# Peptides against a protein of PDB entry 7AE7: the designs that were tried, part 26

Target 1, 321 residues: chain A of PDB entry 7AE7
Amino acid sequence: KVYKDLREFLEVLEQEGQLIRVKEEVNPEPDIAAAGRAAANLGKNQPAVFFEKIKGYKYSVVTNVHGSWQNHALMLGLDKNTSTKDQFYELNRRWDKFPVPPNVVKREAAPCKENVIDKDINLFEILPLYRINEQDGGFYISKASVVTADPEYPDDFNKLNVGTYRIQVKDRDRVGIQALAMHDIAVQLEKAEAENKPLPIAITIGNNPLVTFMASTPVGYNQNEYEFVGALQDGVPMDIVKSDLYDHLYVPAGSEVVLEGHIIPRVRTVEGPFGEFPGSYSGARLQCEVKIDRITHRTNPIFENLYLGIPWTEIDYLMAL

## One batch from the design tools (peptide; made by RFdiffusion4, then SolubleMPNN)

Design b1_p10_6_s4 (from b1_p10_6, 3 letters changed)
Fold by OpenDDE base, seed 2:
Structure b1_p10_6_s4 (fold): chain B 321 residues (1-321), chain A 10 residues (1-10)
Amino acid sequence: as target 1 above (321 residues)
Amino acid sequence: SLDELLEKSK
């Protein structure tokens, strides 16, 4: 089975007993984190948790989507009881199918384009933001697939990067992003900053689970993550669509929310602290700042965010493969 | 419910 978007995957998780739906209104804090911890404590088959109603917000949250080996098996379109060994075998078999180029769909066919916000941008109106950890210095978007290109070779599709980075909300239309030197985004940013130019960026939230998986998996600078998604779909291309602001950036057609903007050149602001691992906080550091210039989103967008709190968190599963 | 989930985790 192949998934077009997050919603198709969540439907399968629910059918397979790997999703808990909370229908009552919850407080963003502490209820989301508490429910995530509770779900993680239910045993080895850790389900996703979907919150339909968040107090003070209009839209829903889902956490722990990748939070178990069962969820990983289902992500690969396998039986939920497929062994870790067999999952690895299948992953490696499919990896050899790289590259599988994506399909570029028309704007009218892309669910992520259903709604547009291009003025009076306020991230708090679109995303039910909350502190993941009690001691976090702010609200984080921790499971976004961030799209950037090489500013010297913007039309080279092989240099298009889709990665996962720590993102702190700084204002209604601004986020901090951690661009580490080991990541492809840092190479691209260095080129832009050398010329004192903005780096175009699209921050995508709530994707096909294989997009999120590949965005968290290091690949070569000249390898496109979307072409690996097609390989991991056993040769079925994924669907992408051109961004609204930039002709050279493509986003997953089924993204729940797309934040389009730019990294401000040579600006660094305080970001953090953030609890990356249970009991481990990264200190506050000066990080890059993104201005959000346009938002596109599906009707009733789902905010997918990372679950953190107990050892063998969702990030451990994303990095284990 | 949230309460049921929290109780099952104890």
Scores: peptide ipSAE 0.320, ipTM 0.904, DockQ to the pose 0.033
Fold by OpenDDE base, seed 4:
Structure b1_p10_6_s4 (fold): chain B 321 residues (1-321), chain A 10 residues (1-10)
Amino acid sequence: as target 1 above (321 residues)
Amino acid sequence: SLDELLEKSK
């Protein structure tokens, strides 16, 4: 099975008993984190947790989407009881199908384009933001697939980068992003900043689970993550759509939320602290700042966020394959 | 429910 979007995957998770739906109104803090920890403690079969109603917010949150081997099997379109060995075998077999170019769909065919916000942007109206860890210095978007391109080669699709980065909400229309030197985004940003130009960016939230998986998987600078997604879909191309602001940026057609904007050149602001691992807080650092210029989103967008609690966390599963 | 989830995790 191939998934077009997060919603199709969540439906399968629910059908397979790998999703807990919380229908009652919850407090963003501490209930989301508490529920995530609880789900992680349910043993080997760690379900996703879907929160339908969050106090003070309009929309839903889902966490622990990649939080188990069963969820990984389902992500690959396999039986949920597929052994880890067989999952690895299948992953490796499909990996060899790279590249599988994506389909570029028309704007009218892309669910992520259902709604547009281009003025009075307020992230808090779209995303049910909360502190993931009690000691976090702010609200984080921790499971976004961030799309950037090489500013010197904007039309080179092979240099289009889809990565996962730590993103702290800084204001209604601003986020901090951790672009480490080891990441492709840092190379691209360096080129933009050398000319004192903004780096175009699309921060995509709530994607096809294989997009999220590939965004967290290191690939070569000249390899496109979308072409790996097609490979991991056993040769079925994924659907992408052109961003609204930039002709050279493509986003998953089925994204729940797309934050389009730019990294402000040569600006660094305090980001953190953030609890990346249990008992370890990364100190506050000067990080890049993104201005959000446009939002597109599905009707009733689902905010997918990473659970970072007691091991094993989603990140451990995402890195294990 | 959230409470049920929390109870199952204890």
Scores: peptide ipSAE 0.342, ipTM 0.911, DockQ to the pose 0.034
Fold by OpenDDE base, seed 3:
Structure b1_p10_6_s4 (fold): chain B 321 residues (1-321), chain A 10 residues (1-10)
Amino acid sequence: as target 1 above (321 residues)
Amino acid sequence: SLDELLEKSK
């Protein structure tokens, strides 16, 4: 089984008993985090939690999508009861199929292009934002696949980077992003900032689960994460589409929300704190700032976000294999 | 329901 988007995966999770649907209206705080903790405490078979209605917002939230070995097996298109050993074996077998180039689809064929916001941008209207941890310094987008390119080699598809980074919402059209020196995005940003130029960026939310998995998995600077997604799909190419603002950036065709913009050169603003691990907060730091210039989104977009609570959490599963 | 989920986790 191969998934085109998050929605196809959520359908399978629900069919397999690995998704809880909350139909009643909930408060974004504390109900989302409380439900995530509850799901994590149900034993070894932690389900995803899908919230249909959130007070003060128009759209839905899903959390704990990668929160169990069963969900991980289903992500690979395997039986949910596949052993961790067999999942590891299959992942490694498929890894050797790299590279599997993606299909570039037309704009009209990409679900992420159904709606466009190009003026009066307000992230709070499109994303049901909440504090993940009670002591967080703000609202975080914790499960985005961030697309950037090498500004010296914009046409080199092998240098296109899809990574997961800590993103704090700073304003209606501004986010802070943690680009550490060890990340490929930091190398690309350094090149842009040397010329005092903005770095083009697309922050994609609610993706094919293998895109999210690969965005959290370190690969070589000259290796494209989309080509690994195709490998992990057992040789089936994933679908990507050109971004609206940039000819050299490609996003998953099925993304729920795409935030297109730029990292402002040589600007650093306070970001944090964020509870990355239970009981440990990374202190406030000066981080990069992104201006959001355009949003594309599916009709009734689903905001996928990480559950961070008692181990094992989604981040542990995403990093374990 | 959310309440049922919270009760089952306990």
Scores: peptide ipSAE 0.321, ipTM 0.904, DockQ to the pose 0.033; fails the geometry check
Fold by OpenDDE base, seed 1:
Structure b1_p10_6_s4 (fold): chain B 321 residues (1-321), chain A 10 residues (1-10)
Amino acid sequence: as target 1 above (321 residues)
Amino acid sequence: SLDELLEKSK
């Protein structure tokens, strides 16, 4: 089984008993975090939790999508009871199929383009934002696949980077992003900042689960994460589409939400704190700031966000492979 | 429901 988008994966999770659907209206705080913790406490088969209705917001939230070995098996299109050993063997077998180039689809064929917001941008109208941890310094987007390119080689598809970074909402149309020196995005940003130019960026939310997986998996600077997604799909290409603002940035065709904008050159603002692990908060630091210039989204977009409760968390599973 | 989920986790 190959998934075109998050929705197809959530359907399979639900069919396999690996998704809890909360249909009643919940408070964004503390109910989302409480429900996530509750789901994590159900044992080894930790389900995803889908919140259909959130008080004060229009759209839904899903969390803990990658939160179990069963979910990982299903992500690979395997039986949910496939052993971790067999999952690992299958992952490695498929990894050797790299590269599998993605299909570039037309804008009209991309679900992420169903709706456009290009003025009066307000992230709070599109994303049901909440504090993941009680002591967080703000609202975080913790499971986005962030797309950037090398500004010196914008047409080199192999240098297109899709990564996962800590993102704090700073304003209606601004987010802070943690671009550490070890990340490919930091190399690209350094080049842009050397010329005092903005770095084009697309922050994609709610993707094919293998995109999210690969965005959290370090690869070489000259390796494209989308080509690994195709490999992990056992040779089936994934679908990508050009961003609206930038011809050189490609986003997953099925993304729930795409935030297009730019990293403001040579600007650093306070970001944090964030509870990355239970009982461990990374302190406030000066981080890069992104201006959001355009949003595209699916109708009734699903905000996929990370569950950070009692171990094993989604991060633990994402890093375990 | 949320309450049912919370109860099952106890």
Scores: peptide ipSAE 0.285, ipTM 0.890, DockQ to the pose 0.033

Design b1_p10_7_s1 (from b1_p10_7, 6 letters changed)
Fold by OpenDDE base, seed 2:
Structure b1_p10_7_s1 (fold): chain B 321 residues (1-321), chain A 10 residues (1-10)
Amino acid sequence: as target 1 above (321 residues)
Amino acid sequence: MDELLALAQK
C-alpha cells in the first residue's frame, strides 16, 4: 500500500490497532508528553497517539507515528508483523529503484493549499504547541520536513534538500532552526549568508510517513529525498506542489501545514535547551532564525510532532533503518 | 488520559 498523506497512514494505523485515539480534551502540558510516555511503556508494539482535542487550541496533535517496528512495517505497506530483517530486506530492495521522480501537481489539486494565511501570522493559531520535556526552553516542531534549495543552483532539483531539523518556536512568526555543519541546509545557508541574502525555506508538517522517514535519512547533496520516497513506494511517484512564495521550492502535496519563509542572513538567536533523549539535554546555543511569511494548511490540520519518551523513542526507530 | 492509563495498566 502507498500513502498520499499522513491521514491515509493514520487510518491504516487505526485499522491495524497501532493508533490510540484520545477523544477527551487534554491539557497540552503535561498530558501530551505524559500520554506519549505512557504509550511507550506499553512495550514493543508502541502505537501512535492521536489527540483530538487540546485545551486552548483548535486542532489536533499526533505523536509516535514512527514509534514502533509495526508502524514501520505499515509505513512500507507490509504486514504489521513483518520482522525487522524482512523490513530491512524490503527497504534495500526498494532503495535500488532510486531515482523515482515525483509528480508535480497543480496548486488546486494539492490538499496543503486548502487554506492560506499571508498576514497576521500566528503559529499558535495553527499548531497546538506544547513543551515535549519539562526543561525544554520552549515549544518545538520536532518532526518537520524542511525544504531548501541551493541558492547558486535553485533550479537543480537534485540539490533540493528535504531534511529534519530541530525547530524551536521563538515568536508568532519566528522559529529557530538548528542547521548543523553536517546538514545539507548548512551548505545552502552558507552560500546565502556569503552574499547576505535570505535563504528561502518551506517547513512542512504532517506528511506521508515515507517523506518524514527520508527527511530523517542522510542522502547525498545531489540526491533528492522525494526521488527516494518514490523508490520506497516500490516505484510509485509521490505528489509534490510548488511552494506559494518560491517557484524553485516544492513541498509534499498532502502536507498538513506548510510554513513558508526565509532564514534571516547572519542573525543568530538563543535556541534551546531541548531534551533529545530522556535525561539528555542539548544545551542552549545561538542558532539561525526563520521568518514565517506565509502559511498554507489543510482544513483541520493535524500537528505531527516527535515523541521523545522512554526508549525506544520514536527517533530510535527513525534512525534504526 | 484515563484510557491511556487504563491501557498502560493492562
Scores: peptide ipSAE 0.010, ipTM 0.578, DockQ to the pose 0.030
Fold by OpenDDE base, seed 3:
Formats: C-alpha cells, sequence, structure tokens
Structure b1_p10_7_s1 (fold): chain B 321 residues (1-321), chain A 10 residues (1-10)
C-alpha cells in the first residue's frame, strides 16, 4: 500500500485498530498531552490519537502517528504484525531503489492548494496550538517537514532539503527555527546570510508518513528526500507541487498546511525552552526567525504534531532507523 | 483520562 497523504494513512490506521478517535471537545491543555501519555501507557501497540474538536480552535489535531512498530509497519504498507526484523529488511531492500524521482503535479491537482491565506496571517486560526510539555516556553510545531534549497544552486533538485527542525511559534506570522550547524539547512542559511539575503522556506505540516520519516532521516547534502520517499514506496513516485512564492521550492502535494515565507537574514531571537526528552529541557537559545508570508491549506486541515511522553516516544521510533 | 480512553474505545 502507498499513501498519497496523511488522510489515507489515518484511514488505514483506523481500519487496523491503530487510531483512537476522540469525538468530544477537549481542552488543548492539558488534555492533548494527557491523552497522548495514556495512549503510550497502552504498551507496545501504541495507537495514533485523533482529536476532532479542540476548545477555542476550528480544526483537529492528530498525534502519535509514528508512535509504534505497528504504525511503522503500516507506513511501509506492510501487515501491522510484521516483525521489527522484517521491517528493517524491507526498508533496506527499498532503500537501494534510490533514486525514485517524484511526480510534479499541477497547482490545481494539489490538495494543499485548496485554500490560500495571503493577508492578516494568523497561525492560531489554522493550527490548534498547545504546549506539548508543561514547562515549554511556548507552542511548538514539532513534526513539520521543512523545505529549503541551496541559494547558490536553486535549480539543483538534488540539493533541495526536506528536514525536521524544532519550530517555536513566536507571533501570528512568525516562528523561530533551530538550524544547527550539523543540519543541511544551516549550510544553505549561511550562504544566504553571507549576502544578507532571506532564505526562502516552506514549512509543511501533515504529510504522507514517509515524507515525515525521510525528513527525520539524515541523507547526503546532494540527495533529495523525495527521491528516497519514492524508493520507500517500493518504486512508486510521490507527488510534489511547486510552492506559490518560489519557483525552486517544491512541497508535498497532499500537505495539510504549508507555511511559505523566509528566514530573516542575520536576525536571532530567543527560542525555548523545549522538553525534547522527558526530564530534559534544552535551554533558551538565540535562534533564527522565519516570517510567514503565505499559507496554503487543505479544507479542514489536520494539525499533525509530535507526541513527547514516556519512552518509547514517537521520536524514538522516527530516529531508531 | 480513563474516561477519554473509554470514550475513544466506543
Amino acid sequence: as target 1 above (321 residues)
Amino acid sequence: MDELLALAQK
């Protein structure tokens, strides 16, 4: 099985008994985090948790999408009871199919383009934001696939980077992003900042689960994560679409929300703290700031966010490979 | 918490 988007994957998770649907209105705090912890306590077969109604917000949240080996097997289109060993074998077999180039679809065919916001941008109207951990210094977008390019080689598709970074909401139209020196985005940002230019960025939320997986998996600077997604789909290309603001940035066609904007050159603002691991907070640091200039989104967008609870956390499953 | 899990199992 291959998934076009998050919605097709959530449907399969529900059919397989690997998704809990909460239909009653919940408080964003503490109920989302509490329900995530409760799901984690169900043992090794941790389901995704889908919140249909969140007090004070219009849209839904899903968490713990990658939170178990069963969910990971289903992501690979395998039987949910496939052994960890056989999942690793199949992943390695498919990895050798790289590269599988993506399909570029027309704007009109991309679900992520159903709605546009280009004025009076307010992230709180689109994303049901909440504190993931009680002591977090703000609201985090913890499971975004962030698209950037090399500003020296904007037309080199092999240098297009799709990565996962810590993102704190700073204002209605601004986010902080942690671009560490070891990340490919930091190389691209350094080139832009050397010329005092903005770095174009697309922050994509609620993706095909293999996009999220590859965005969390380190690859070479000259390797495109979308071409690995096609490999992990056993040779089926994924669908991408051109961003609205930038001709050189491509986003997953099925993304629930796309935040298009730029990293402001040579600006650093306080970001954090964030509870990356239970009982471990990375301190507040000066980090990059992104201005959001345009939002595109699916009708009734689903905010996919990371569950950070008792080990094994969703991060542990995403990074265990 | 238990009520939310009980509601989600229906």
Scores: peptide ipSAE 0.019, ipTM 0.637, DockQ to the pose 0.030
Fold by OpenDDE base, seed 5:
Structure b1_p10_7_s1 (fold): chain B 321 residues (1-321), chain A 10 residues (1-10)
Amino acid sequence: as target 1 above (321 residues)
Amino acid sequence: MDELLALAQK
């Protein structure tokens, strides 16, 4: 099976008994993190946890989407009981299909374009933001697929980068992003900053699970993650759509939320701390700042965020493949 | 929710 979006995957997770739906209103803190820990304590078959109602917010949250080997099997469109060995075998078999170019769909065909916010941007109106860990220095978007391009070669689709980065909400229309020197985004940012130019960015939230997987998987600088998604879909192209602000940035057509903006050149602001690992906090650092200039989103957008708290965390599964 | 939260306290 191939998934067009997060919603199709969540439906399968629910059908397979790999999703818990919480229909009662929850407090963003501590209930989301507590429920995630509870789900993790269910053992190896950790379900996703979908929160339909969050106090003070309009929209839903889902966590732990990639939080088990069963969920990874289902992500690959395999039986949930497929062994880790067979999942790796199938992953490797499909990997050899690279590249599988994505389909560029029209704007009117892209669910991520259902709603537009281009003024008075407030991230808190769109995302049910919460502290993932009790001691976090703020609210994090921890499972976004971030799209950037090479500013010297913006039309080179092979240099289009889709990566996962730590993103802290800084203001209504501002986020901090951790662009480490080893990441392709840092190379692209360095080029932009050398000319004192903004780096165009699209932060995409709530994607096809293979997009999230590939955004968390290191690939070559001249390899496009979307072309790997098509490979992992066993040769079925994924659907992408042009960003609203930038001709050279393409986002998953099915994204729940797309934050379009720019990294402000040569600006660094305090970001963190963040509890990336149980019992360990990455200290506060000066990080890049993004201004959000436009939001597009699906009607009733689902905020997919990373489950953290106790091992095995969702990041452990994302990094294990 | 209560069942899930009760599981988190274990």
Scores: peptide ipSAE 0.018, ipTM 0.590, DockQ to the pose 0.038
Fold by OpenDDE base, seed 4:
Structure b1_p10_7_s1 (fold): chain B 321 residues (1-321), chain A 10 residues (1-10)
Amino acid sequence: as target 1 above (321 residues)
Amino acid sequence: MDELLALAQK
């Protein structure tokens, strides 16, 4: 099975008994993290946790989407009971199908374009933001697939980067992003900052689970993650759409939320601390700042966020491959 | 939360 979006995957997770739906109103803190920990304690078959109602917010949160080998098997469109060995075999077999170019869909065919916010941007109206860890220095978007391009080669699709980065909410329309030197985004940012230019960015939230997986998987600088998604879909192209602000940035057509904006050149602001792993906080650092200039989103957008509770964490499954 | 707790208690 191939998924067009997060919603199709969540439907399968629910059908397969790999999603817990919380229908009661929860407090964003501490209930989301507490429920994530409770789900992690259910054993090896950790379900996703879907929070339908969050106090003070309009929209839902889902966490722990990639939080088990069963969820990982289902992501690959396999039986949920597929052995880890067979999952790896199938992943490797599909990996050899790279590249599988994506389909570029029209704007009117892209669910991520259902709604537009281009003024009075307030991230808190769109995303049910909460502290993931008790000691976090703020609200994090921890499972976004961030799209950037090489500013020297903006039309080179092979240099289009889709990566996962730590993103702290800084204001209604601003986020901090951790662009480490080892990440492709840092190379692209360095080029932009050398010329004192903004780096165009699209922060995509709530994607096809293979997009999120590939955004968390290191690939070569001249390899496009979307072409791997098509490979991992066993040769079925994924659907992408042009960003609204930038002709050279493509986002998943099915994204729940797309934050379009730019990294402000040569600006650094305090970001952190963040609990990357249980008991390990990265200190506060000066990090890049993104101005959000436009939001597109699906009606009733689902905020997918990473579960970083007790080990095994969702990141351990995303990075174990 | 009670449903999650009820599921975690099974």
Scores: peptide ipSAE 0.018, ipTM 0.621, DockQ to the pose 0.029

Design b1_p10_7_s2 (from b1_p10_7, 4 letters changed)
Fold by OpenDDE base, seed 5:
Structure b1_p10_7_s2 (fold): chain B 321 residues (1-321), chain A 10 residues (1-10)
Amino acid sequence: as target 1 above (321 residues)
Amino acid sequence: MDELLAKAQE
């Protein structure tokens, strides 16, 4: 089984008993985090948790999508009871199929383009934002696949980077992003900042689960994560679409929400704290700031966010492979 | 919340 988008994966998770649907209206705090913790306490078969109604918001939230070995098996299109060993074997077998180039679809064929917001941008209108941890310094987008390119080689598709970074919402149209020196985005940002130029960015939310997986998996600077997604789909190309603002940025065609904008050159603002790990907060630091210039989104977009709280967290599963 | 999760598992 190959998934075109998050929705197809959530349908399979639900069919396989790996998704809990919460139909009652919940408070964004503390209910989302509390429900995630409760789901984690269900043991080895931790389901995703889908919140249909969030008080004060229009749209839904899903958490813990990658939060179990069963969900990982299903992500690979395997039986949910596939052993971890066999999952790793299959992952490695498929990895050797790299590169599998993506299909570039037309704008009209991309679900992420169903709706456009290009003025009066307010992230709170499109994303049901909440504090993941009680002591977080703000609202985080913790499971986005962030697309950037090399500003010196913008047309080199092999240098297109799709990564997962800690993103704090700073304002209606501003986010802080943690671009660590070890990340490919930091190399690209350094090049842009050397010329005092903005770095184009697309922050994509609610993707094909293999996109999210690959965005969380380090690859070479000259390797495209989308080509690995195709490999992990056993040779089936994924669908990507050109961003609206930038000819050289491509986003997953099925993304629930795409935040297009730019990293502001040579600007650093306070970001954090964030509870990345149970019982530990990364301190507040000066981090990059992104201006959001355009949003595209699916109708009734699903905000996919990480479950954090108790081990094994969703991060632990994403990093364990 | 535990009750909500319990109901959703039924």
Scores: peptide ipSAE 0.024, ipTM 0.703, DockQ to the pose 0.029
Fold by OpenDDE base, seed 4:
Structure b1_p10_7_s2 (fold): chain B 321 residues (1-321), chain A 10 residues (1-10)
Amino acid sequence: as target 1 above (321 residues)
Amino acid sequence: MDELLAKAQE
């Protein structure tokens, strides 16, 4: 089975008993994090947790989407009881199908384009933001697939980067992003900053689970993550759509929320602390700042965020392969 | 929250 978007995957998770739907109104803090911990305590078959109602917010949150081997098997379109060994075998078999170029769909065919916000941007109106860890210095978007391009080669699709980075919300229309030197985004940012130019960026939230998986998987600088997604879909291309602001940036057609903007050149602001692992906080650092210039989103967007509360964390499953 | 999750599993 191939998934077009997060919603199709969540439907399968629910059908397979790998999603808990919380219908009662919850407090963003501490309830979301507490529920993630509780789900982790359910044993090896950790379900996703979907919060339908969050106090003070309009939209829903889902966590722990990749939080188990069962969810990982389902992501690959396998039986949920597929052994880890067989999952690895299948992953490797499909990996050899790279590259599988994506389909570029028309704007009107892309669910991520259903709604547009181009003025009075307020991230808090679109995303039910909360502190993931008790000691976090703010609200984090921790499971976004961030799209950037090489500013020297903007039309080179092979240099289009889709990565996962730590993103702290700074203001209604501002986020901090941790672009470490080891990340492809840092190379691209360095080139932009050398010329004192903004780096175009699209921060995509709530994607096809294989997009999220590939965004967390290191690939070569000249390899496109979307072409791996097609490979991991056993040769079925994924659907992408052109961003609204930038002709050279493509986003998953099915994204729940797309934050389009730019990294402000040569600006650094305090980011953190963040609990990357239980009991391990990265200190506050000066990090890049993104201005959000446009939001596109699906009607009733689902905020997918990473669960980090207890080992094994969702990140362990995303990186274990 | 544990109670909420327990109820949601029913």
Scores: peptide ipSAE 0.027, ipTM 0.733, DockQ to the pose 0.030
Fold by OpenDDE base, seed 1:
Structure b1_p10_7_s2 (fold): chain B 321 residues (1-321), chain A 10 residues (1-10)
Amino acid sequence: as target 1 above (321 residues)
Amino acid sequence: MDELLAKAQE
C-alpha cells in the first residue's frame, strides 16, 4: 500500500490497532507528553496517539507515528507483523529503485493549499504547541520535513534538500532552526549568507510517513529525498506541489501545514535547551532564525510531533533502518 | 492518563 498523506497512514494505523484516539479534551501540558509516555509503556507495539481536542487550541496533535516496528512495517505497506529482518530486506530492495521522480501536481489538486494565511501570522493559531519535555526552553516542532535548495543552482532538482531539523518556536511568525555544518541546509545557507541573501525555506508538517522517514535519512547532496520516497513506495511516485512563495521549492502535496519563509541572513539567536533524549538536554546555542511569511494548511490540520519517551523512542526507530 | 488511554482503547 502507498499513502498519499499522513491521514491515509493514520487510518491504517487505527485499523491495525496501532493508533489510540484520545477524544477527551486534554491540556497541552502535561497531558500530551504524559500520554505519549503512557503509550510507550504499552510495550513493543507502541501505538501512535491522536489527541482530538486540546485545551486552548483549535486543532489536533498526533505523536509516536513512527514509534514501533509495526508502524514501520505498515509505513512500508507490509503486514504489521513483518519481522525487522524482512522489513530491512524490503527496504533495501526498494532503495535500489532510486530514482523515482515525483509527480508535480497543480496547486488546486494539493490538499496542503486548502487554506492560506499571508498576514497576521500566528503559529499558535495553527499548531497546538506544547513543551515536549518539562525542561525545554520553549515549544518545538520536532518532526518537520524542511525543504531548501541550492541558491546557486535553484533549478537543479537533485540539489533540493528535504531534511529534519530541530525547530524552536521563537515568536508568532519566527522559528529557530538548528542547521549543523554536517547538514545540506548548512551548505545552502552558507552560500546565501555569503551574499547576505535570505535562504528560501518551506517547513512542512504532517507528511506521508515515508517523507518523514527520508527527511530523517542522510542522502547525498545531489540526491533528492522525494525520489527515494518514490523508490520506497516500490516505484510509485509521490505527489509534490510548488510552494506559493518560491518557484524552485516543492513541498509534499498532502502536508498538513506548510510554513513558507526565509532564513534571515547572518542572524543568530538563542535556541534551546531541548531534551533530545530522556535526561539529556542539549544546551542553549545560537542558531539560525526563520521568518515565516506564509502558511498553507489543510482544513483541520493535524500537528504531527515527535515523541521523546523512554527508549526505544520514535527517533530510535527513524534511525534504526 | 493511563485511564484516559485505557478508555481510548475500548
Scores: peptide ipSAE 0.022, ipTM 0.662, DockQ to the pose 0.029
Fold by OpenDDE base, seed 2:
Structure b1_p10_7_s2 (fold): chain B 321 residues (1-321), chain A 10 residues (1-10)
Amino acid sequence: as target 1 above (321 residues)
Amino acid sequence: MDELLAKAQE
């Protein structure tokens, strides 16, 4: 099984008993984070948790999508009871199919383009934002696939980077992003900042689970994560679409939400603290700031966010493969 | 929340 988007994967998770659907209205705090922690306590077969109704918000949240070996097996289109060993063997077998170039679809064919917001941008109207941990310094987007390019080689598709970064919401149209020196985005940002230029960015939320997986998997600077997604789909290309603001940035065609904007050059603002693991907070630090200039989104967008509960956390599964 | 999750599993 290959998934075009998050929704197709959530349907399979639900069919396989690996998704809990919460139909009752919940409070964004503390209920979402508490439910995630409770789901982690259900044992080794941790389901995703889908919240249909969140008080004060219009749209839904899903957490713990990658939160178990069963979910990882299903992500690979395998039987949910496939052993970790067999998942690893299959992953490696498929990895050797790299590169599998993506299909570039027309704007009109991309579900992420169903709705556009280009004025009076307010992230709180589109994303049901909540504190993941009680002591978090704000609201985090912790499971986005962030798209950037080399500003010196913007047309080099092999240098297109799709990565996962810690993102704090700073204002209605501003986010802080943790671009560490070891990340490909930091190399690209350094080039832009050397010239005092903005770095174009697309922050994509709610993707094909293999996109999220690959965005969390380090690859070479000259390797495109989308070409690995096609490999992990056993040679089936994924669908991408050109961003609205930038001809050189491509986003997953099926993304629930796409935040298009730019990293402001040579600006650093306070970000954090954030509880990356239970009982472990990274301190507040000066981080990059992104201005959001345009949003595209699917109708009734699902906010996929990371579950940070008791180990094994969702991040542990994303890092274990 | 445990009750909500328990109910959602029924």
Scores: peptide ipSAE 0.025, ipTM 0.719, DockQ to the pose 0.030

